# Peptides against a protein of PDB entry 8BZL: the designs that were tried, part 343

Target 1, 228 residues: chain A of PDB entry 8BZL
Amino acid sequence: SYDRAITVFSPDGHLFQVEYAQEAVKKGSTAVGVRGRDIVVLGVEKKSVAKLQDERTVRKICALDDNVCMAFAGLTADARIVINRARVECQSHRLTVEDPVTVEYITRYIASLKQRYTQSNGRRPFGISALIVGFDFDGTPRLYQTDPSGTYHAWKANAIGRGAKSVREFLEKNYTDEAIETDDLTIKLVIKALLEVVQSGGKNIELAVMRRDQSLKILNPEEIEKYV
Target 2, 242 residues: chain B of PDB entry 8BZL
Amino acid sequence: SRRYDSRTTIFSPEGRLYQVEYAMEAIGHAGTCLGILANDGVLLAAERRNIHKLLDEVFFSEKIYKLNEDMACSVAGITSDANVLTNELRLIAQRYLLQYQEPIPCEQLVTALCDIKQAYTQFGGKRPFGVSLLYIGWDKHYGFQLYQSDPSGNYGGWKATCIGNNSAAAVSMLKQDYKEGEMTLKSALALAIKVLNKTMDVSKLSAEKVEIATLTRENGKTVIRVLKQKEVEQLIKKHEEE

## One batch from the design tools (peptide; made by RFdiffusion4, then SolubleMPNN)

Design b1_p30_1_s2 (from b1_p30_1, 8 letters changed)
Fold by OpenDDE base, seed 2:
Structure b1_p30_1_s2 (fold): chain B 228 residues (1-228), chain C 242 residues (1-242), chain A 30 residues (1-30)
Amino acid sequence: as target 1 above (228 residues)
Amino acid sequence: as target 2 above (242 residues)
Amino acid sequence: MEEMRKIEALPKPPIPPQPPPAPGAENLYL
């Protein structure tokens, strides 16, 4: 059947299914990542959880390993597949190489997975972008972004999802060495960036913080309100 | 655009998966299924559509399926797709039990099926399953649980939810009447009858048109029980008296 | 390579009129 070639070039050289997968990402709630000096921070717009829904089953931020976290925007079910594959790779790397993955390594793995789904017959692209943060073994904080195409880059700060344009414009203006001089200032920068697109303040924000040699900490709403 | 509607599940220009959305629309035409989590148990209540009088009533349930000793599900959507998915759930649960010598955790069973559903939305030559499921279960990790999954392979945990016909109205009623922390299985059963009476396109609710299953813990064992018609009649009668 | 640059918007093709979202379609995205 002709349905084998899902992602094909247009006459003008575009991969429309990849571009349309990027539009699927924009339907997701906003996520922001900021690299500080000795901290990485992920902030997300909380999707309004239905009153009767269990919040534990609605996660936009997840750990991939002890030293790596990911936020995503786009198709929730697609994200679960990518997260599971990345977690398996992190554990496999620890077993075979006897060291944790670098943030770049796991980002490249995810990017390669996404790229294969843009070229493989009978597969559509993943409808997700991801912000991947963590620490390398040397204690260097890292932030990477991946898109549906399988491209990836290292960032000082970036945003994905519905409000990403406005948040990026804010970060381009306000990301300075002074603005990230302390952990608290870095967290405050993420909150201020999210408040460009999130209504009703800290109640609609989820924040995850990773410091050098520390596990991922998800801040509770009361902790977030201290920075607002 | 018709071009994105008729092919293998692909993105529209605005990032929509129309085949997944159309599968969700098909579920809206199925009979109503409710799930309610209580402190002392969890229940499924499903609309029984008119079975042909000549069908052998030997069916344990038309819409409620026992998956293992600790889990059951209800289905809304295409019957043939539902049969495939419920069989797969049973196989996954049994393979886990054989491998680990313990029952599969509820969420792990749900996620395993959701990964299959997701694959049918991403791989060419496949269509989405036209089925949503409600799952009830107990495990040692989270106790009593209620989950919902859709054709996309998305899932969530719920205190109360509805799938199928008039699901939005049912969910609205559940949000109004569900009291967190105070929900007993008895009150959950009464709430299920109340919601079904308002959401089913019937002039009068009858026990013949309703299937109810409860999942409880007795003496450290999970008990899955389908209510007898007489028990459902008593619940309906009690609701009519209030 | 560490970057903080404007992401150029990909050319958007004209979006034809779309059907309304199906019930629950809002839950597909996070």
Scores: peptide ipSAE 0.351, ipTM 0.766, DockQ to the pose 0.446; fails the geometry check
Fold by OpenDDE base, seed 3:
Structure b1_p30_1_s2 (fold): chain B 228 residues (1-228), chain C 242 residues (1-242), chain A 30 residues (1-30)
Amino acid sequence: as target 1 above (228 residues)
Amino acid sequence: as target 2 above (242 residues)
Amino acid sequence: MEEMRKIEALPKPPIPPQPPPAPGAENLYL
């Protein structure tokens, strides 16, 4: 029985399963990442949590390590697999290299994992994109994006998920050195960018902030309202 | 259209996993299972469909499975798939207990099974499990807990939820009547009966057609109890009098 | 300014009529 390779080239050279996995990402709620001068900010559209659902179990932003966090868009169960493997790698790196991972290193690890699932027989691609933010040990803020193909790039600002096009168009117009001059301005930029696609304002936004030499902070709704 | 329906779990052109969606559809035809979290406990209520008098072992619970001393689950979907997953849950819990000399935290057990479910949606030659589960448990970290998991390997914590037949209607009723912070186990039991009476396609709810388990804490120990038929009859009778 | 390389969406083949979303299918994505 031909174990038909799930991800194969079309006659025109396309990997349709990778492209279709990118469509799965677009079914996810919007996530945005912005690199400031001394801050990285992730913002996400809160999925309407069912009234009886525990919000603790609905997380779109996850810490990978003390210096790295990730937002994703797409298949939730696929994201969990990637997050868990990334966390294990972060800990393994600390044990073997005696330093925390660089944001680029862990991004490359995740990207390589995704790429292998596009080439491995009998595996479908991961239906997720990720925004990976953090600080390198030298204090440099980083933002990376990775997609279902296993490609990755460094960004100043980017967005993924359903509203990503509109948010990116906003960021292309409004991301300036002046707009990220302070931590507060950087946070405001993320909120304004999300408000292009999020209905009902700050109540439907989750924000995570990482400053130099600080742990990931999830802002509470009251803290978010100060920036609106 | 049919090419994405018949193959190993692959993405459709619009990013859908049809085999996962079809597994979820199959669960919609299964008997109803409810879970309700209270301040003083958590419960599962499940529809019994197979009341065959000729079944040799009257297993006290056909749809509610004890996983360990601190957790139980209820299943909706393909029975054979449910048996495999329930056995795997027990094995995971026992391996953890052996390794760490403490009970597995509720969410960790749920996550471990959900990773298995997810793998059956991503690896070739496998189909999704046609099963959703409700998990009830207690641990030292979060106290009483209720989780739901689906064929995708997605899961969530809930105050109240439903899987199986008429689950959407049941969830709507739970949203209307669930009082956050004020839910006692007694009120949760009454709510479970109320919802089952409206969502089960039966003219009259009978105790023979309902399994109920409660998970409570007594003297610092978890107690998982399947309600006796007489206790369920009393709950039904109380509901009919209101 | 690093050009956001437009992932040129290759012309998608016409998607055949799709069945309606299964109940709860919206919950697969976050």
Scores: peptide ipSAE 0.332, ipTM 0.749, DockQ to the pose 0.465; fails the geometry check
Fold by OpenDDE base, seed 5:
Structure b1_p30_1_s2 (fold): chain B 228 residues (1-228), chain C 242 residues (1-242), chain A 30 residues (1-30)
Amino acid sequence: as target 1 above (228 residues)
Amino acid sequence: as target 2 above (242 residues)
Amino acid sequence: MEEMRKIEALPKPPIPPQPPPAPGAENLYL
């Protein structure tokens, strides 16, 4: 059975381990990214943290650099490996090129890393998709997605994880220039998109906002409730 | 179809890592380990199963390992795997100390081991470690800390948690009885005995079957202490009188 | 939104009855 070898082609030309890694992504909670005019917003479904668990250790959104953030869906431990390598690359780029990475550059780096794990002997694919957002040095907001295959694309808006289909269908209908005309409207769009799959309203949502020339801001629950 | 069960850690058609799940199942058969965070300290309580009178080395602790001056861990799972991981923790902590001339932060030590665990779930010719760990520690960044890690290389911080046999029931009891912000080390010790008495598959809890370690701060220094059998007996007796 | 051409996965063989998730397996995914 060809499906048992580490990432080999089936007779039909399929990479089953990559497809199965995409199923691992669907076990993750929903994440959504939206590019506004002068803002990028990441929203995630909060996994119900066990009453006795420290919430600070459960991070679905992370900074890669001052100008780049990512959300992921899938295997938490796999995500940590990708995040750490991406952070090292961002710092290395600053030291060697004297400029921060472009969002495309770091996305391509992550994508190449993922791709190598689909082709290297004795490695399984990463069980994660990522939404990578940030600003290029010219102040252009960017949103990229990567999957377990190492494919990447630029998006206006996208979603990953369990509820991604429903969230994408919502975004396809509701993403307009008017819906992203202001920062607040862009944030509202993300919240509305997540509410398609998240029960119990704003309490189960985490939002991260990056504005032009500003650091990543994680919104507190009270700030989120103002947009609901 | 047992096809995904017997090979290198690969994804199932549903995106499951069966070898990781089976490692977690193996941990469920190990002796219970509890961790409880208090305001004035943190503790580990572990079931001792191997009480053989013929064991020459009365290991002061079968399941609790000092990692450095500021951290200890407890293990549930395969003993040989646990020995490898505890040695790696000590080496990581020592290398950090030598490099930076300060103790490794608790979460960084946990993360470094978790990256090793993760690698054993992703690289071919490797199997997951059949071990979960509880970590207790103190650092200047977060004070007293309790962490749990599993075979996947996932980890989390906890106020109280349990690994090994009957862990789900223990966690349920901890959720009921743990009072956030009000937990003293004394109350945590009492809670540990209460939970172990209910979750250990023994007719009567005895001090011979329980290991307890506390981590406290005294005069600006971390003190890791394994409780003497007499101290554990007193805790058990107090619980029986309540 | 351009549909990323999912290479249509061939019909997955019927997934045999899966064992119940091991304790803590739910925590593998975020």
Scores: peptide ipSAE 0.343, ipTM 0.760, DockQ to the pose 0.482; fails the geometry check

Design b1_p30_1_s2 (from b1_p30_1, 8 letters changed)
Fold by OpenDDE base, seed 1:
Structure b1_p30_1_s2 (fold): chain B 228 residues (1-228), chain C 242 residues (1-242), chain A 30 residues (1-30)
Amino acid sequence: as target 1 above (228 residues)
Amino acid sequence: as target 2 above (242 residues)
Amino acid sequence: MEEMRKIEALPKPPIPPQPPPAPGAENLYL
């Protein structure tokens, strides 16, 4: 009998393959997302790139469209599949609806994709969680999270990956209206949150910033050090 | 529990894909393949294990495959899996050329194969490919490039790397001797011989046991050349004299 | 609905002794 990957319920009602996919997410480096007033910020722990490896090929943050970005934690190859499908959907939406996707729409698409892989015989769940940030056409900043189960929720701030627990505990204590009053304060909040789990300060952090009516900006190390 | 080891494309309780890890372990027993990026070219160097006395002395590359006019690859792992993947690479490259009337960018070809590899780790009734690849290429976007891919469908760009037997030791040597920005193709060839001499489980490095290909640009064209045995012998001799 | 919910870690079933990670297995995750 060919053992097809079957995500089935255990006698106690658990989907073990989904739970184990969540353990795969915890093997990924930490990512954090914060929604400010007129800014969304993604911060990630830089995995130590091997000395001879091209850093360009080790990206934890990617654009899905001009108005949407995603950070992930977990299986790198699984993430690429999700990213590619999301990008195709963003372009398809622009062609068919003549508007860019809302952040909720593309999140729901990704969530539905993940859910199908938890229920389809002969498929395993995706071993990734994602933080999806961007702006809706009306200029509203959004942050969503998806997990391997295909669940999704809107957040003010959240974290995924290895250090996510500690980062979330920090955000629960420090996310206030005052802490996100300005773009710079919002960026500082993300950096401070990552520093709970990242060693050696700003050198091991990557930051992506999207401001209202602006393109995605990846901050260089020198720009990050100004906020530390 | 053996239950997670026997089933393809399932997570362990720790979030591990054992069949992918076991495929990576199997590749560790394959012959060594090196890739080195230089300023003026890129090279592959591979251990030739199948020295059969009955092999006809035809200019045959066992482990280095031309993919198109601008790309080549080297393979470590299961030969049959390697043949399937190298054929698929050629088909992808050819379909792109026919569709767009230009060569496929190097990273796009690598990514297309990596998506296939990933699918064999996620769809039930399939096993991972027991193959890692090194890719060398040139395109108008990034110039000379070196990539590595594994059974998971993960890939990365490299200045220098190694797959197969003793790959960890080879990578350590490459990290010590590779000088970023100063690497010529000539120096890269010398480095490849140096690393292979230390990492191959042979008493003496010989040109019969080593395949080397270089990719260069001449008059605005990509030139992929497999070194002749005499050229490899000269490189080995030069290394023995140093 | 913007809720910061603590996703409580599901109780991990006892993980049986697992083989050591293969060389390069750490690169599977980002």
Scores: peptide ipSAE 0.331, ipTM 0.750, DockQ to the pose 0.461; fails the geometry check

Design b1_p30_1_s3 (from b1_p30_1, 8 letters changed)
Fold by OpenDDE base, seed 2:
Structure b1_p30_1_s3 (fold): chain B 228 residues (1-228), chain C 242 residues (1-242), chain A 30 residues (1-30)
Amino acid sequence: as target 1 above (228 residues)
Amino acid sequence: as target 2 above (242 residues)
Amino acid sequence: QEEMERIRSLPRPPIPPQPPPAPGSESLYE
């Protein structure tokens, strides 16, 4: 008998598989997103690369389109599925609407996908949360977060993964208009936030920066060390 | 705990996928497979466990499969699952070639299979594949490549890695002896024999128990060659003399 | 089966230039 009903309500109204998928997210390395005035920054905890592993094949930050990028925490294989579908949707939107997606649009698409997997017979939830950042066509910087339930919200700053609680507490205290007044200060805020949970400084941090009308830039370790 | 062990792949309260972990455990009991990337080629070396005297002396690769003209793989885990996945790899590669009139990029083939593996961890009524794969290949984008994939649908590129029995010990030895930037195919072959000799649960390494394939480029073409038993014997002999 | 076929048939969008990958985690979780 295929226990087709994977995600069901408990007597007390909980969706345990969704809650447990959120626990899977907490097993992932920490990711941080911060919206500045004219910049969006993603920072991730760099897991120690196995000495013989190709660094090219391990990515926690990925582009969805020219104007949108995403960091995730949780099951890597699940993330790949979501990323691929999101990329297809971004391209489809460009073809059909002749404009790039808004950050909200693609976030809503991802959220809807996740939600369907919480309600579909014979499917488990995605074991991922995502931070989605980018610029709308009008030049407005955006940051969204999605979770395994398919909920999404806009944020000024947020964190996901193992150290998310500590990082969020830091951001709640330190996110001010002054702290994001410049691009450099915004980057510094992300680094400081990650350093709450990452040991050994800038060598264990990966940073991605997107500015208005610019492509996603990943900072090299030397660039990161300048902010430490 | 038992409730999450017996059902379709679902999350435990701790966020674990036990069926995927159990599939990985099953692979730990399979024969050892090694992959090593060199500057001038890439190789797979695999333990052959099922040596039956009645097997035709025709070089039958039990663990190494040619996927297309530019790629091969080795498998560790459930044989029936491996056969399904290797056939799927061949079909994906062929469909791509027909559609685009060029060979599929190595990583794209790997990811296509990994998406299938992932689906078997997420959709009800399916169990994870009890198979890990090593992929060797060449393409115009990245040159020689080595990849590993597991039952979760996760994958990574590697300079050298191991799957199957004693894989952790093998990886440790590879980390110690692999010289980045200085690895020739000849040195890689020697390293493969060295690691297999230490990781295989055999008193003496023999050519009958080892399969080796190399992937090289000659005159702008990929050449996938399975080493003859005599060639493997020579490699073992050289190792014993050192 | 239909959903698996959809997964198989989805054209891979051109991978935008991806930032260099973070070092590989052997973990199922990233």
Scores: peptide ipSAE 0.258, ipTM 0.653, DockQ to the pose 0.134; fails the geometry check
Fold by OpenDDE base, seed 1:
Structure b1_p30_1_s3 (fold): chain B 228 residues (1-228), chain C 242 residues (1-242), chain A 30 residues (1-30)
Amino acid sequence: as target 1 above (228 residues)
Amino acid sequence: as target 2 above (242 residues)
Amino acid sequence: QEEMERIRSLPRPPIPPQPPPAPGSESLYE
């Protein structure tokens, strides 16, 4: 029966559909997240927007709530489904608990959603990884990553997508307390990390910054160039 | 190798969704559809392939569908799939109108359908829709808009784009000739004829083989108009004289 | 989580020959 798009174990114990979904993530453009002291920064490689494409419809960074944003790598349509469900959960939490979600809570929700799609008969895994950043209500900056399996961890810095390996190697070498001492240094670290894989500098980078008690700010190209 | 090709909604070892790719390939063999955004309107131009002599002269737009008073779409791909999706678009738009007492924003309608398309790529026992769509519309939020969606449930906004046969060549031509900020509906119509003349596998472009719809604003109302054959003939004639 | 990491570390079977990507399929991934 063709109906069983079942994520099943192989004889050798592999969940091939999950592994293959991870390969789909690697086809996505690079995203990087860095947690500073009082700032969280997401940077993404801008795909060459087709000359006639509306830039507003090409978003790799999205807000989940006022205190949480997400970057993704992989299948764009899959990401939209996850984003929408996460947004609904954020609003539901505000209504039921009377507080915004913690970054961990919403990450766990997304992770659980992804995990269910790895066990549900007749469903394929989501072909996306996500970097989820924000502030908890106590003002603590957070960075989480999730993958197609539904696994999630907290990070100081991480990367996903095509250039993630090179970016992670850079971050492992250059992420120090000194490198994140100021907001500006943290932003510079993200830019430098992306420049390991992005050609042609600041024009191909999108940056989102969230500071403590401030709304998400997407930097314009001119603002990015000041850090290059 | 063929095992991954035959099952719907399964990733290949390389992370590819072959059924989605094959659906996109099928669309590449469909009749050409163009969309062009202008400052004072937006248009769709579509190739008519099935000129059955026995079709009554009823101005049935074969490929252009009115969705509501503020939106229309054009389709490339499997006709039966297109009929299902266009009907769903109309239902979504109508339900929104009933619920909120205002027309659905253009992007929200596009997104709602794209979520359905995406689901057919993720849930077992379903095949992707073999259809790409161009959407034209007006709303109070963004004004005139042009969108494209594919079988994956991905979509984007465009100044000008093409789907179906020879779409890559058409897009290349649009990139060369589209002048951002200076595009009038009149110039957009001329550009549409120019591109169709080069991309359609016909020796001579005829008005019977082309459907054109324009969306404009008149007295604070959206007007969706399918051009009459005589109007299309005039556009073709003007192009031949240039 | 550790179990998933173990699964990822296992050698993958060779990828069979794949057809060329369909035109526009690259747009599926961001």
Scores: peptide ipSAE 0.255, ipTM 0.685, DockQ to the pose 0.755; fails the geometry check
Fold by OpenDDE base, seed 3:
Structure b1_p30_1_s3 (fold): chain B 228 residues (1-228), chain C 242 residues (1-242), chain A 30 residues (1-30)
Amino acid sequence: as target 1 above (228 residues)
Amino acid sequence: as target 2 above (242 residues)
Amino acid sequence: QEEMERIRSLPRPPIPPQPPPAPGSESLYE
């Protein structure tokens, strides 16, 4: 029954469902990740929360564990499934290995999950990309990106979602060792990068900061405005 | 190409899930459901479309379902799908209660169902549920709550929202008239009637065509009450006099 | 991973015309 194989190769060697899932990612609002020296920063474009919507329930940045957080772009419901599985894996790893996951490990887990959904009968790809940031147990800051295909890479800085191209172009020009010399400069870099695609400044940006040996901190709008 | 319309929920070239969008379209043809969060309670108001004289009067609610002692929901969309999902909600809530000896938190119940909805958008041989839900509830963590979920398995918390027919117009009206921090349940009821009167394709709003449920706290207990027809009539009358 | 990167580098066929989005479908994406 042809109805079982969702993701198949085209005659020209394309996995169209994976490519189309990448188009779904582009419909998501922009997310940016930057690795500093002793800091990792995630920034996301706040969609105009409908006046009557509870902001608490609109989360583009989520903790996977104490040492790892993730921003996503694409299908929100798909993201929730990935996040939940990643959280379970982080806890399982702590129980079995007695150490928190490395950022690479959890990224690889998520990537493997996504890849399986590109090859499994009767499953469509996840319509999400993710920026995964955190600290390894040795205190090394890490940034990874994964996409619907299950591919993942380590980055110094990257962006996903709507406007990601413009943000990446900005980061390519402005990401220098000097630009990330301090935590504040790193945060400023993320804000500046987001401002390439986000209108009306700090009110439409959400920032999450993780410093070495510190928990994830979501900056309030007043804190963001200090960097603008 | 129509090929994306007939198969298992797959991505279009533009990254769209047509079956999910079509499920949402189906919900747009369903009767209107409103939810409004107040300081002292939360309410659901739903349009009754099937007023059959032969329906046994015992059907207190066509569209509003009690889930547990602390939560209720309203449904817009395919009735058969709604029945499956409401039953699943009750089962999830009951299993949680048995496991933890406390009521399930509102958002957790919503999320659990949304994960099921999402699965029906991703796994082969399944179609999306043609149902959106409004959830009202109380828990010790967040107090009174209002949630909306759609066929994708997406959900959000709301102060006021609408699903079903003319939902966009209803939401616009709610945005205009909803006063944050000042909304009493009484004012919310009046607002619900006002919005329904404008969004329902009826010349005159009648109590027979409207279901309203309120969720309040009395003496440290949640009280879910479906308004009697006479109470709804009084609300309509009051609105007509204003 | 390398194979997937190769696939991504291939030109996509033109997107056929799509029906208008259903009301609320914009909320599916974050």
Scores: peptide ipSAE 0.291, ipTM 0.709, DockQ to the pose 0.831; fails the geometry check

Design b1_p30_1_s3 (from b1_p30_1, 8 letters changed)
Fold by OpenDDE base, seed 5:
Structure b1_p30_1_s3 (fold): chain B 228 residues (1-228), chain C 242 residues (1-242), chain A 30 residues (1-30)
Amino acid sequence: as target 1 above (228 residues)
Amino acid sequence: as target 2 above (242 residues)
Amino acid sequence: QEEMERIRSLPRPPIPPQPPPAPGSESLYE
């Protein structure tokens, strides 16, 4: 008998496979998202690329659409599936509704996808959490987080992955209206937050910035060093 | 621990996919496959383990498969799984060609297979493929390319990499000797022989135990060539003289 | 099984061009 039911309730009401998927997320490199006034910033811990690895194939931050980006922690292969499904939905929405998706809409779509994989027989949960950032068509910056359970919430700032606890603690203390008053200050906040868990400074940080009515920009190491 | 060993690919309490890890472990015991990207080409070098006198000499390559006119791959792991995946790669490439009237870009082919691999790690009643692949190819977008994929459905591009037996040691040697921007196909071939000589559990490297394929561009066409045994012998001899 | 067949049958949309990684960016997946 093939175990058709992978994700089942325990006698105490827990979905262990979902909880264990959350543990998989904690093994991932740290990702941070911060919503500023007119900016959204994603920061990720760079692991040392193997000297011989092609850097172009290593992407922890991905565009879902022109107005939405996603960072993830956990299983890279699982993330690829989610990202592809989300991209298709973004394009479909543009074709059918004639407007880009709201950040909430695409987050809800991703969350629903994840949730279905927690309830469907013969499927394990996705081993990923995601930070989804972008701008709504009205120009409002948004940050959402999803986890393996398919839950989602809007955040001012949050972190996922290995160092998420320490980064969140830092953000809870340091996220103020003054700290996000400017784009540069917002970027600086993300860098400072990542430096709580990343050793050896700006060389081990990747930053993505999206400003209102602008495309996603990945900052160069030299640009990052200006904020350090 | 034992409960997660016997079940379908599920998460352990620590968030690990043991069946995927075990598949990767199995690949670690397979014959070595090496890939090296050069400025003027890309190569695969693979260990031949099954040298049997009764093998039909018509089998030009045990571990290297042509996928289309612009791509080839090498496999480490379970042969039956490898056959399934290589056939799937060929089908994907052909479907793309039919649909778009152009060859599939290298990374897209790799990614398509990786999605299949991933699915076999997520859906019940399936086990991970016990296969890692090295892909070599050329396309108009990125030129010469080398990719590696594993049972998880993860992949990456590489300048040089190794899968199978003693892969970690091989990668370490490649890191030491690979010169970025200065790698010719000739130097890559020499490096491949050097690394295989050190990583293969054989007293002496012989041409019968090594398969090498090169992918080059000639007159605006991709040429995939498996080296003849005599050519491999010459490479080995040259290495021994250095 | 049907969904795996669907995954096999669906042409993957071309990956939209992603911004280039920052030069010297170490692998984020280690």
Scores: peptide ipSAE 0.126, ipTM 0.647, DockQ to the pose 0.058; fails the geometry check

